# Peptides against a protein of PDB entry 7BDX, part 304

Target 1, 212 residues: chain A of PDB entry 7BDX
Amino acid sequence: EMGAAACTLLWGVSSSEEVVKAILGGDKALKFFSITGQTMESFVKSLDGDVQELDSDESQFVFALAGIVTNVAAIACGREFLVNSSRVLLDTILQLLGDLKPGQCTKLKVLMLMSLYNVSINLKGLKYISESPGFIPLLWWLLSDPDAEVCLHVLRLVQSVVLEPEVFSKSASEFRSSLPLQRILAMSKSRNPRLQTAAQELLEDLRTLEHN

## One batch from the design tools (peptide; made by RFdiffusion4, then SolubleMPNN)

Design b2_p28_1_s4
Fold by OpenDDE base, seed 5:
Structure b2_p28_1_s4 (fold): chain B 212 residues (1-212), chain C 212 residues (1-212), chain A 28 residues (1-28)
Amino acid sequence: as target 1 above (212 residues)
Amino acid sequence: as target 1 above (212 residues)
Amino acid sequence: SSALAKRQEELEYERALRRDRSLLAKAE
């Protein structure tokens, strides 16, 4: 309980760039993010058995951790730190996103996807995550989620790949061959305006790439 | 382990006034400090049995909590919060300081004393803690500690009382009757320069009060 | 055409802005 409360407060204040810099400027950052990955992994592994109530201290703790990672990744030095020094955490996030079933642990998925999106703002980060084994299949797996927020953040991550020719060129063949076009088209008709817009923009980006 | 790491990071960033304001501006602060008191109390109660290694995650966690309280109390809005909304925590700190034996849990004592000193900067805070039952005996109990840092912070807290006529006048008779003068005199001869100076200054302040 | 080139530059700029927009996770 106390740990969850402390982590939630840390999450809240990590919305500040100055706080992120302070976190990363210390000698505890590496250990913290290492343990973060382990904790998130342990939590996800525990879900296969008991209906963990979403409001449990454990759940709140893991949400706060994912929120912190997201907020760290929101700034340049945070992205550089994660990509250079905490790649195992990124690998863990990718793995956990693959292990979770559609509809399972939606809030955590959203937070993890937000963190990956933020990492993708950095070219080095985008290269790293996109070169991860099974990355493209993972995107499509996640896009099968019934949750609009999950799908939204997947589409944003796909867009980050599509908008970067240096990255897209390497995966273009696999991407084109496995693209769930019908699913994306369906999302472009979503009643969720954010999802609808994201899907429409991605479709436009894809069309532009086909014409070039 | 993760909780301790998160709390340690929160402690580190709480050295910033802006972070303290952010912590207190949220709706989680009251609960956090309530649980903090409970956690610290549980930790101290657990010490009577097992030699808790000072480097345990539990110890680090409690140290970080005490550090956060100290840093919150270092600023005006933090003092106001503690004195107005988290008095139970202050009561807990006073109680725990009384429950710990000389030489026991020195680091925690120092941090708790630092927090009380910071609270004493606020007149309302000083009034509150000085009016706590057994406050003066507690000061002398703590001053019997063999640790110079503990004694230093006790002397600083005593000085805060002595420097405030409105507070000192209420306890003057009890203070004068129980003052461990020989102990303070011995501290004024300490090889620890910080302790030596603090004891000398306090003796000077006390002499000034006798002449007035 | 110059108009097409300008539109392409605008589109590239807009895409870059969207890509570079960091997300903050709000603590609940």
Scores: peptide ipSAE 0.244, ipTM 0.818, DockQ to the pose 0.053
Fold by OpenDDE base, seed 2:
Structure b2_p28_1_s4 (fold): chain B 212 residues (1-212), chain C 212 residues (1-212), chain A 28 residues (1-28)
Amino acid sequence: as target 1 above (212 residues)
Amino acid sequence: as target 1 above (212 residues)
Amino acid sequence: SSALAKRQEELEYERALRRDRSLLAKAE
């Protein structure tokens, strides 16, 4: 319980750039993010047996960890740190997103996707995650989630790939061959305005790429 | 392990006033400090049976908690918060300082004493802790510690009492009757320069009070 | 045409701005 409380407070204050810099400026950052990945993985592995209440201390702890990673990745130095020094964590996040079933751990998925999106703001980060084995199939797997927020952040991540020619060119063939266009079109008609807008924007970006 | 790591990071960033304000501005602060006291107490109670390695995750966790309390108390709004909203934590710290034997959990004692000293910067805080039952005997008990840093921070806390006439007048009779003058004199001759200085300053302050 | 080129530049600029928007995870 105390761990979850402490981690939650750390998550709250991690919204500050100065706090992120303070976290990363210390010698504890590497260890922290290493253990973070392990903890998140352990949590996800534990879900196969016991329906963990989303309100459990363990769940809150993992949510806070994912939130911290997201907020760290929101800062330029944080992205650089993650991409240079904590690739294992990024790999873990990608793995966990693949291991989770549609509708499972929705809040965690959203946070993890937000973190990956933030990482994708850095070209090096975008390259790293997009070159991960099974990345494109993973995006489509995640896009099958019934949760609108999950889908929203998947679409944003897809958009990050599409908007970067250097990255898109490497995966263009696979992307075009496997793109769930009908799903994206359906999302462009969603009653959720955020999802609708994201899908429409992505469709516009895709059209622009096809004409060029 | 993850809890200790998160708490350690929180401790590190709590050295910032802005972080302290952020911690206290949220709705999680009350719960956090409540659990903090309980966690510290649980740790101290566990010491009677198993010699806990000082390097244990549990020990590091409790050290970080005590450090956070100290850093919160270093800020004006933090002192006000502790005195107004977390008196139980202050009571717990006072209790734990009494429960620990000389030489036991030295690092924790130092941090707890530092927190009480910081609280004593606020007149309301000083009044509260000094009016705690057994406060004066507790000071003398702590002054028997073989650790110079423990003694140093005890002397500083005593000095805070002595320098505030409104507080000192209430305890003056008990203080004068029980003052371990010979111990303080011995500390004024310590090879530890910080302890030496603190003892000398306190002796000077006491002399000034006797002449007025 | 110069007008098409300008519009394309504006669209590219808007896309770049959208990509540069980091997300904060608010602790609830």
Scores: peptide ipSAE 0.245, ipTM 0.819, DockQ to the pose 0.036
Fold by OpenDDE base, seed 1:
Structure b2_p28_1_s4 (fold): chain B 212 residues (1-212), chain C 212 residues (1-212), chain A 28 residues (1-28)
Amino acid sequence: as target 1 above (212 residues)
Amino acid sequence: as target 1 above (212 residues)
Amino acid sequence: SSALAKRQEELEYERALRRDRSLLAKAE
C-alpha cells in the first residue's frame, strides 16, 4: 500500500520536466527502471485469465510505474536515457504488450503504448523498437483490441513508423503484406472522434506513400 | 524493493519547492501522509531490541518517508499542510521519538527531528508540537542520546521554543525546573563543531531570558 | 508545381508537428 501511494505521487510529479531531470540526474535511476520492468512483468505473469483486479493496489502500483515511464519518455533527456541505458525496459514493455490478450489490462496497455509512442519521437528509439523481433505482428495483434484507447495509441505508433522513411523502408514489404486495412478503415468510421481522426490521418499517410 | 526505490526517488525530488507544491496540490497527499505515519510506526514497533537492520530495504524505505516529510516541512505551504491537515502524522513522529531508545535508529531520529524543527518555523506548528503532552520530557530524553546529530537537532528545536516568547511562557516553569543544564554545557564543549555551536547559542539565549 | 510543392511542404510540416507531440500520462 505505501509503495503504491509513493509511486503514485512520483507519477504525478513526473509530469514536470524538471522532475524528470532530477530523477535522471540521480544515481538511483538505473536501478529504479530496472526494477520497474521486473515489477510490471511479474504483475502481468500473475494475471489469472479473465480476472482483472483493476482496482487492486498492485494494479495501481503498476499503472503508476507505467505512467512514470511515459512521462520520462515525454522529455528529450528521458528518451535518451531509456534508449541508451534502459533498453531492457523497452524490451519488457514490448514483450508485455504481446503477452496481454485483447481486452486484458487495458489501462496498462494504454500507458505502455503511450510510452512507446514517446520513445518513437527519438529516431534512435523508433529504430530500436521497430527493429524488435515481431514488432509488426505485435502492432496488428494490439489493433485487434476492442478498446478504442488501445487502438488509438497503436495507430499513433504506426503513424510514427510510416512517417519516417528510414524506418519504414526497412519493413515496407512486411508492412504492406500484413496491414489490416479493413480494420483501420473500420476505425476511420468509429464514433470515437479521436480514433476516427487517427485512423483517417494514417490512411492519408499510407496513400501518400503509395504515390511516392 | 520497488516501493523503496520509488519512495527514494520521491524523496530526492522533494527537495524542490515546486515538487512539494505538486504533491500537495494533488488529491493523494492526505492518504499518503496518513499511511506514512502508519508505516513508520509499524517499522519502529517491529524493531527487536538491539538489532538494527539499518541497511535493510524496510529501513531505507522508512528513511525516505521521513525525508519526504522533512522536505515538505521545509516549505511554507508544506508546513501549513502538516499542521492543518496531518496532525496525526506529527503526533506519530513525536510518539516514535519517545519509543526509540538512545542510540536506536539514529538516522530515523535525525530525520524526524529535522521535520519537527522545520514545522517549528511555523508559529502554529511550534505551538502544536510544544503543547503536546510530555513534550519537554521528550526533549530531555532525546538529549540523552549519545549521537551528536540527534543532540544537535534536539538543541535546534529547543532553541525554537526558547526564542518564541508566546510559546516559552507557557512552559517556562517546567522548562527551567527540568533543564539538563549540565548536559547542554557538556555539549558546548563537544569536539563536534556543529553541536558545540548549537549548545553555545542555546546557552546564550537562555541567559538572555534570565535577564528579561 | 509551386502550389503542389507548397502543399507538400505544409503536409510534411504538419506531420512533423504531430510526430513531435509527446504524451503525458495524467495521474489519476
Scores: peptide ipSAE 0.245, ipTM 0.818, DockQ to the pose 0.036
Fold by OpenDDE base, seed 3:
Structure b2_p28_1_s4 (fold): chain B 212 residues (1-212), chain C 212 residues (1-212), chain A 28 residues (1-28)
Amino acid sequence: as target 1 above (212 residues)
Amino acid sequence: as target 1 above (212 residues)
Amino acid sequence: SSALAKRQEELEYERALRRDRSLLAKAE
């Protein structure tokens, strides 16, 4: 309980750029984010056996950790730190997103996807995650999720790939051949306005790439 | 380990006034400081039975908590919050300081005393802690500590009492009758310059009160 | 290093403008 409370407060204040800089300016940042990855992994591995209530202190703790990672990645120096010094955490996030089934741990999945999206703002970060083995299949796996927020953040991440020619060119063949176009088209007709917009914009971006 | 790491980061960033305001601006502050007191109490109670290594994750966690309280109390709005809304925590800190033996948990004792000193900057805070049952005996108990930093912060807290006539007048008789003058005089001859100065200043303040 | 970091920040900002801005995870 105390750990979850402390981590939740840290999450809350991590919305500040100055706080992110302070976190990273210390000598403890590396260790913190290393343990963060381990903790998140342990939590996800525990889901297969015991029905952990989503409202448990453990769940709240992991949500806060994912929130902190997201907020750190929202800042340029935070992205640089994660991409340069905490690649194992990024690998862990990618792995965990692949290990979770559609509809499983939606909140955590959203937060992790938000963190990856923020990382994708950095070209080096985008390159790193997109060159991860099985990255494209992972995107489609995640896009099969019934949750609109999960799908939204997947589409945003896909858009980050599509909008970066240097990255997209490397995966263009696989991307085009495996693209769940019918799924994206269905999302463009969603009643969720955010999801609808994201799907429509992505379809426009894809059309632009077909004409070039 | 993860809890200790998170709490340590929170401690580090709590040195910022803006972070303190952010912590207090949330609806979680009350709960956090409530649990903080409970956690600190549980830790101190555990010391009597098991030789907990001071370098344990648990110790680090509690040190970070005490550090956070100290840093919150360093800010005007933080003092107001603690004095108005977290009195139980102040009571706990006073109790724990009384429960610890001289030379026991020096680092924690220093941090807790620093927090009380910061609270004492607020007149309402000073009134509250000084009206605690056994407050004066507690000061002398703490002043018997062999550690110079502990003694320093005790003397600073004593000085806060002495410099506030409204507070001092209520306890003046007990204070004068039980004052460990020889101990303070010995401290004024300490080789520790900070302790020496604090003791000298306190002696000057006490002399000023005798002439009025 | 500071100048490089600043330039990188500007480039990332431009990229973020072409996409959605960076996302903050609001603590509930």
Scores: peptide ipSAE 0.224, ipTM 0.818, DockQ to the pose 0.061

Design b2_p28_2_s1 (from b2_p28_2, 14 letters changed)
Fold by OpenDDE base, seed 3:
Structure b2_p28_2_s1 (fold): chain B 212 residues (1-212), chain C 212 residues (1-212), chain A 28 residues (1-28)
Amino acid sequence: as target 1 above (212 residues)
Amino acid sequence: as target 1 above (212 residues)
Amino acid sequence: MESTEKKMEELYEREIPRRRDRSLLAAA
């Protein structure tokens, strides 16, 4: 209980850039993010066994951790820190996104995808995550999720890759050959306006790349 | 481990006034400080049994909690919040200071005394803690602590009471009759310059009150 | 020292077209 409460408060205040700088300015940041990855991994591994209630203190704690990572990655210095000093955490997030089944831990997936999207604003971060083994298959697997918010943030991450020629060129063949076009087209007709817009924009970006 | 790490980060960032405002601006602050008191109490109660290593994650967690309370109380809005909305926490801190033996959990005692001192800057806070049952005996018991930092912060808290006529007048008879004058005089000769100064200043303040 | 650290961080920042919000905040 107390851990979840403290972590939730830290999550709340991490929305401030100055707080992110303060978190990173200490010698404790490295250790914190290392333990964060391990904790998130342990939680996700526990889900295959006992039905952990999503409302548990443990769940709230892990959500807060993912929220903190997201908010740290929302700031330029935070992205740079994560990409340079906490790559293991990024690897862990990618792994956990692959380990969670469609419809499982939707809120956590959204937060992790948001963190990866934020990291992708940093060119080194985008390069690192996009060059991860199985990255493209992971995106398409995640896009099969029934949750609109998961799909939205997958589309955003896909767009972030597509809009960077230096990165996209390396995977363009695999991307084009495996693209779930029908799924994205279906999302462009979604009743969810955010999902609809994201899918439509991505389709426009993809069309632009076919003509160049 | 993870809880201690998160709480330690929250402690570090709570040194900022804006972070304190952010902590208090959320609907989660009340619950957090309630659980904080309970957690600190549980920890102190556990010390009478198993020799908890002071370097344990649990110890670090509790120190971080006490540090957060101290830093919140360092800000005017934080003091006002604690005095109005978290009196149970103040009662808990007073109790725990009485439950800990001389030389036991020195760092925690210092943080708790610092928090009470900070609260005492608020007149309502000073009134509340000084009117607590056994407050004056508690101060003298704490002043018997072998640790110079504990004694320093006790003397500061005593000074905060003595310098407020509205509060001091209510307890002046008890205070004068129970004052460990010889102990304070001994502290005024301490090799620790901070302790020496605090004891000397308090003796001067007490002399001024005898002539008025 | 503060000015040099800011400069290195900005070197790798990308402008993502069409999106007003450069970064996503997770509300607690």
Scores: peptide ipSAE 0.204, ipTM 0.822, DockQ to the pose 0.035
Fold by OpenDDE base, seed 1:
Structure b2_p28_2_s1 (fold): chain B 212 residues (1-212), chain C 212 residues (1-212), chain A 28 residues (1-28)
Amino acid sequence: as target 1 above (212 residues)
Amino acid sequence: as target 1 above (212 residues)
Amino acid sequence: MESTEKKMEELYEREIPRRRDRSLLAAA
């Protein structure tokens, strides 16, 4: 209980850039982010057996951890820190996104996808994530999720890859051959206006790349 | 482990006034401080049996909690919050200071005493603490501690009471009758310059009150 | 020193076209 409460407060205050800088300027940041990955992994591994109630203290704790990672990645120095010093955490997030089934732990998926999107604002981060083994299949797996918010953040991450020619050119063949175009087209007709807009923008960006 | 790491980061960033305001401005502050008291109490109760290693994750967690309380109390709005909305936590801190033996959990005692001193900067806080049952005997109990840093913070808290006539007048008779004058005089000759100065200043303040 | 460190941190920042919100905050 107390750990979840403390971590939740830390998540709340990490919305401030100055707080993120203070977290990273301390000598404890490396240890914190190292244990963060392990804790999230342990939580996800525990889900396959007993349905841990989504509202458990442990779930809240892991959500707070993922929220902190997202908010750290929302700042330029935080992105640089994650890419240089916490690559294992990025690998863990990618792995966990693959291990979770469609519709499973939606809130955690959203937070992890937001963190990866934020990391992708850094060119080194984008290169690192996109060059990870199975990255493109992972995106399509995640896009099969029934949750509109998960799909929205997948589309944003895909767009982040597509809008960087230096990165997209390396995977363009695999991307074009495996693109779930019908799924993205279906999302462009969604009643969710955010999802609809994201899918339409991505389709426009993809069309622009085919003419170049 | 992860709880201690998160709480330790929160302690570090709570050195900022803006972070303290952010903690208190959220809807989670009340729950956090409520559970804080319970967690510290549980820790102190666990010490009488098996010598928990002072360097345990649990000890580090409790030190971080006490550090957060101290840093919150270092800010005017934090003091006002504690006095108005977290009196149970103040009562718990007073109780735990009485339950700990001389030389036991010195670091925790110091942090708790620092928090009470900070609270005493608020007049309502000073009134609340000083009117607590057994407060004066508690001060003398704590002043019997062999640790110079514990004694220093006790002297500072005593001085905070003595320097407020509106508060001191209510307890002046009990204070004068039970004052461990020889102990304070011994501290005024300490090789620790901070303790020496604090004891000398308190003795001067007490002399001034006898002439008024 | 602060200005040079800020410059190094921003060296790898991408300009993502059309997106006003460069980064996402997770509300607690």
Scores: peptide ipSAE 0.209, ipTM 0.821, DockQ to the pose 0.034
Fold by OpenDDE base, seed 5:
Structure b2_p28_2_s1 (fold): chain B 212 residues (1-212), chain C 212 residues (1-212), chain A 28 residues (1-28)
Amino acid sequence: as target 1 above (212 residues)
Amino acid sequence: as target 1 above (212 residues)
Amino acid sequence: MESTEKKMEELYEREIPRRRDRSLLAAA
């Protein structure tokens, strides 16, 4: 209980750039993010047995951790820190996204995807994530999720890759060969306006790249 | 481990007034401080058996909690919040200070005393604390501690009472009858310059009040 | 040191052509 409450407060204040700088300026940041990855991993591994109620203190604690990572990655210095000093955490997030089943831990998936998207604003971060083993298959796996918010954030991450010629050129062959075009087309017809728009924009971006 | 790390980061950032305002402006503050009191109480109750190593994650967690309370109380809005909405926490701190033996949990005692001192900057806070049952005996109990920092912060709290005529007048008889004058005089001769100065100043303040 | 670190961080920031705020905040 108390840990979750403290972490939730830390999450709330981490929406401030100055707080993110204060977190990173301390000597505890490295350890915190190391343990964060381990904690999230332990939580996801525990899900295979008991349906941990989404409202458990443990779940809320892990959500808050993922929220903190997201908010840190929302700031330039934060994403630079994560890319340079917390690559294990990025690897953990990628792994956990692969380990979760469609519809499983939707809130956590969304937060982790948001963090990866934020990291991808940094060119080093985008390169690192996109060069991770199984990255493209992971995107398509995640895009199979029935949740519109999960799919939205996957599409945003895909767009982040597609809009970077230096990165996209390296994976273009695999990307084009495996692209779930029919799924993205279906999303462009979604009743969810955010998902619809994101899918439409991505389709337009992809068309533009085919003509260049 | 993770809870302690999160709480430690929250403690670090709580040194900022803006962060304290953000903590208090949320809907989680009341619950957080309620659980904080319970957590600290549980920790102190656990000490009677096993010498919990001061460096345990549990100890560090409780230190961070006490640090957060101190930093919140350092800000005007924070002490107003504590005095109005978290009186149970103040009562808990007073109780825990009484439950701890001389030399036991020195760091925690210091942090709790700092929080009470900060609260005492608020006139309502000073009134509330000083009117607590056994407050004066508690001060003298704490002043018997062999630790110079504990004694220093007790002297500061005593000074905060003595320098407020409205509060001091209510307890003046009990205060004068029970004052450990010889102990304070001994502290005024301490090799610790901070303790020496605080004791000397308090003796001067007390002399001034005897002449008025 | 802070100014030079800021300059290095900015060097890796991508210009993503988007209408809205580039970064996503997770509301607590």
Scores: peptide ipSAE 0.226, ipTM 0.823, DockQ to the pose 0.034
Fold by OpenDDE base, seed 2:
Structure b2_p28_2_s1 (fold): chain B 212 residues (1-212), chain C 212 residues (1-212), chain A 28 residues (1-28)
Amino acid sequence: as target 1 above (212 residues)
Amino acid sequence: as target 1 above (212 residues)
Amino acid sequence: MESTEKKMEELYEREIPRRRDRSLLAAA
């Protein structure tokens, strides 16, 4: 209980740039993010046995951790820190996104995808994530999720790749050959306006890349 | 481990007024400080059985909690919050200070005493603490501690009481009758310059009160 | 000095021509 409460408060205050800078300026940031990855991994591994109540203290704790990572990645110095000093955490997030089944731990998936999107604002971060083994298959796996918010953040991440010619060119062949176009087209007709808009924008970006 | 790391980061960032305001502005502050008191109490109760390594994750966690309370109490709005909304935590801190033996959990005692001193800057806080049952005996109990830093913060708290006529007048008779004058005089001769100064200042303040 | 540190952090920031806010905050 107390750990989850403390981590939740830390998550709440991590929305501030000054707090993120304070977290990163400390000598404990590296250790914290290392343990964060391990804790998230342990939680996801525990799901195969017990239907842990999504509202458990453990779940809340992991959500707060993922929220902190997201909010750190929301700031330029935070992205730079993660890419330079906490790549293992990024690897862990990618791994966990692959390990989670469709519909499983949706809130955690959303937070992790938000963090990866934020990291992708940094060109080194985008390169690192997109060059990860199985990245393209992972995007399509995640896009099969029944949750609209998961799919929204996948589309945002895909768009982040597509809008960077230097990154997209390296994977363009695999991307084009495996693109779930019908799924994205279906999302462009979603009743969810955010998902609809994101899918439409991505389709427009893809059309622009085919003509150039 | 992760809980202690998260709480330690929260402690670190709580040194900022803006962070304290953010903590208090949230709907989770009350719950957090309630659980904080319970966690600290549980830790202190666990000491009677196992010589818990002072460097344990549990110890670090409790130290971070006490540090957060101290830093919250360092700010006017934090003091007001604690006095108005978290009196049980103040009661718990007073209780734990009484339950701990001389030389036991010195670091925790120091942090708790710092928090009480900070609370005492608020007149309502000072009144509340000083009107707590056994407060005067507690001060003398704590002043018997072999640790100079514990004694320093006790003397500061005593000074905070003595310098407030409205509070001191209510307990002046008990205070005068039980004052460990010889102990304070011995501290005024300490090789620790901070302790020496605090004891000297308190003796001067006491002399001023005897002549007025 | 403050201006140069800000410049290094911004060196890798992408100008993503996105209509929406660059960074996502996770509300607690």
Scores: peptide ipSAE 0.229, ipTM 0.824, DockQ to the pose 0.033

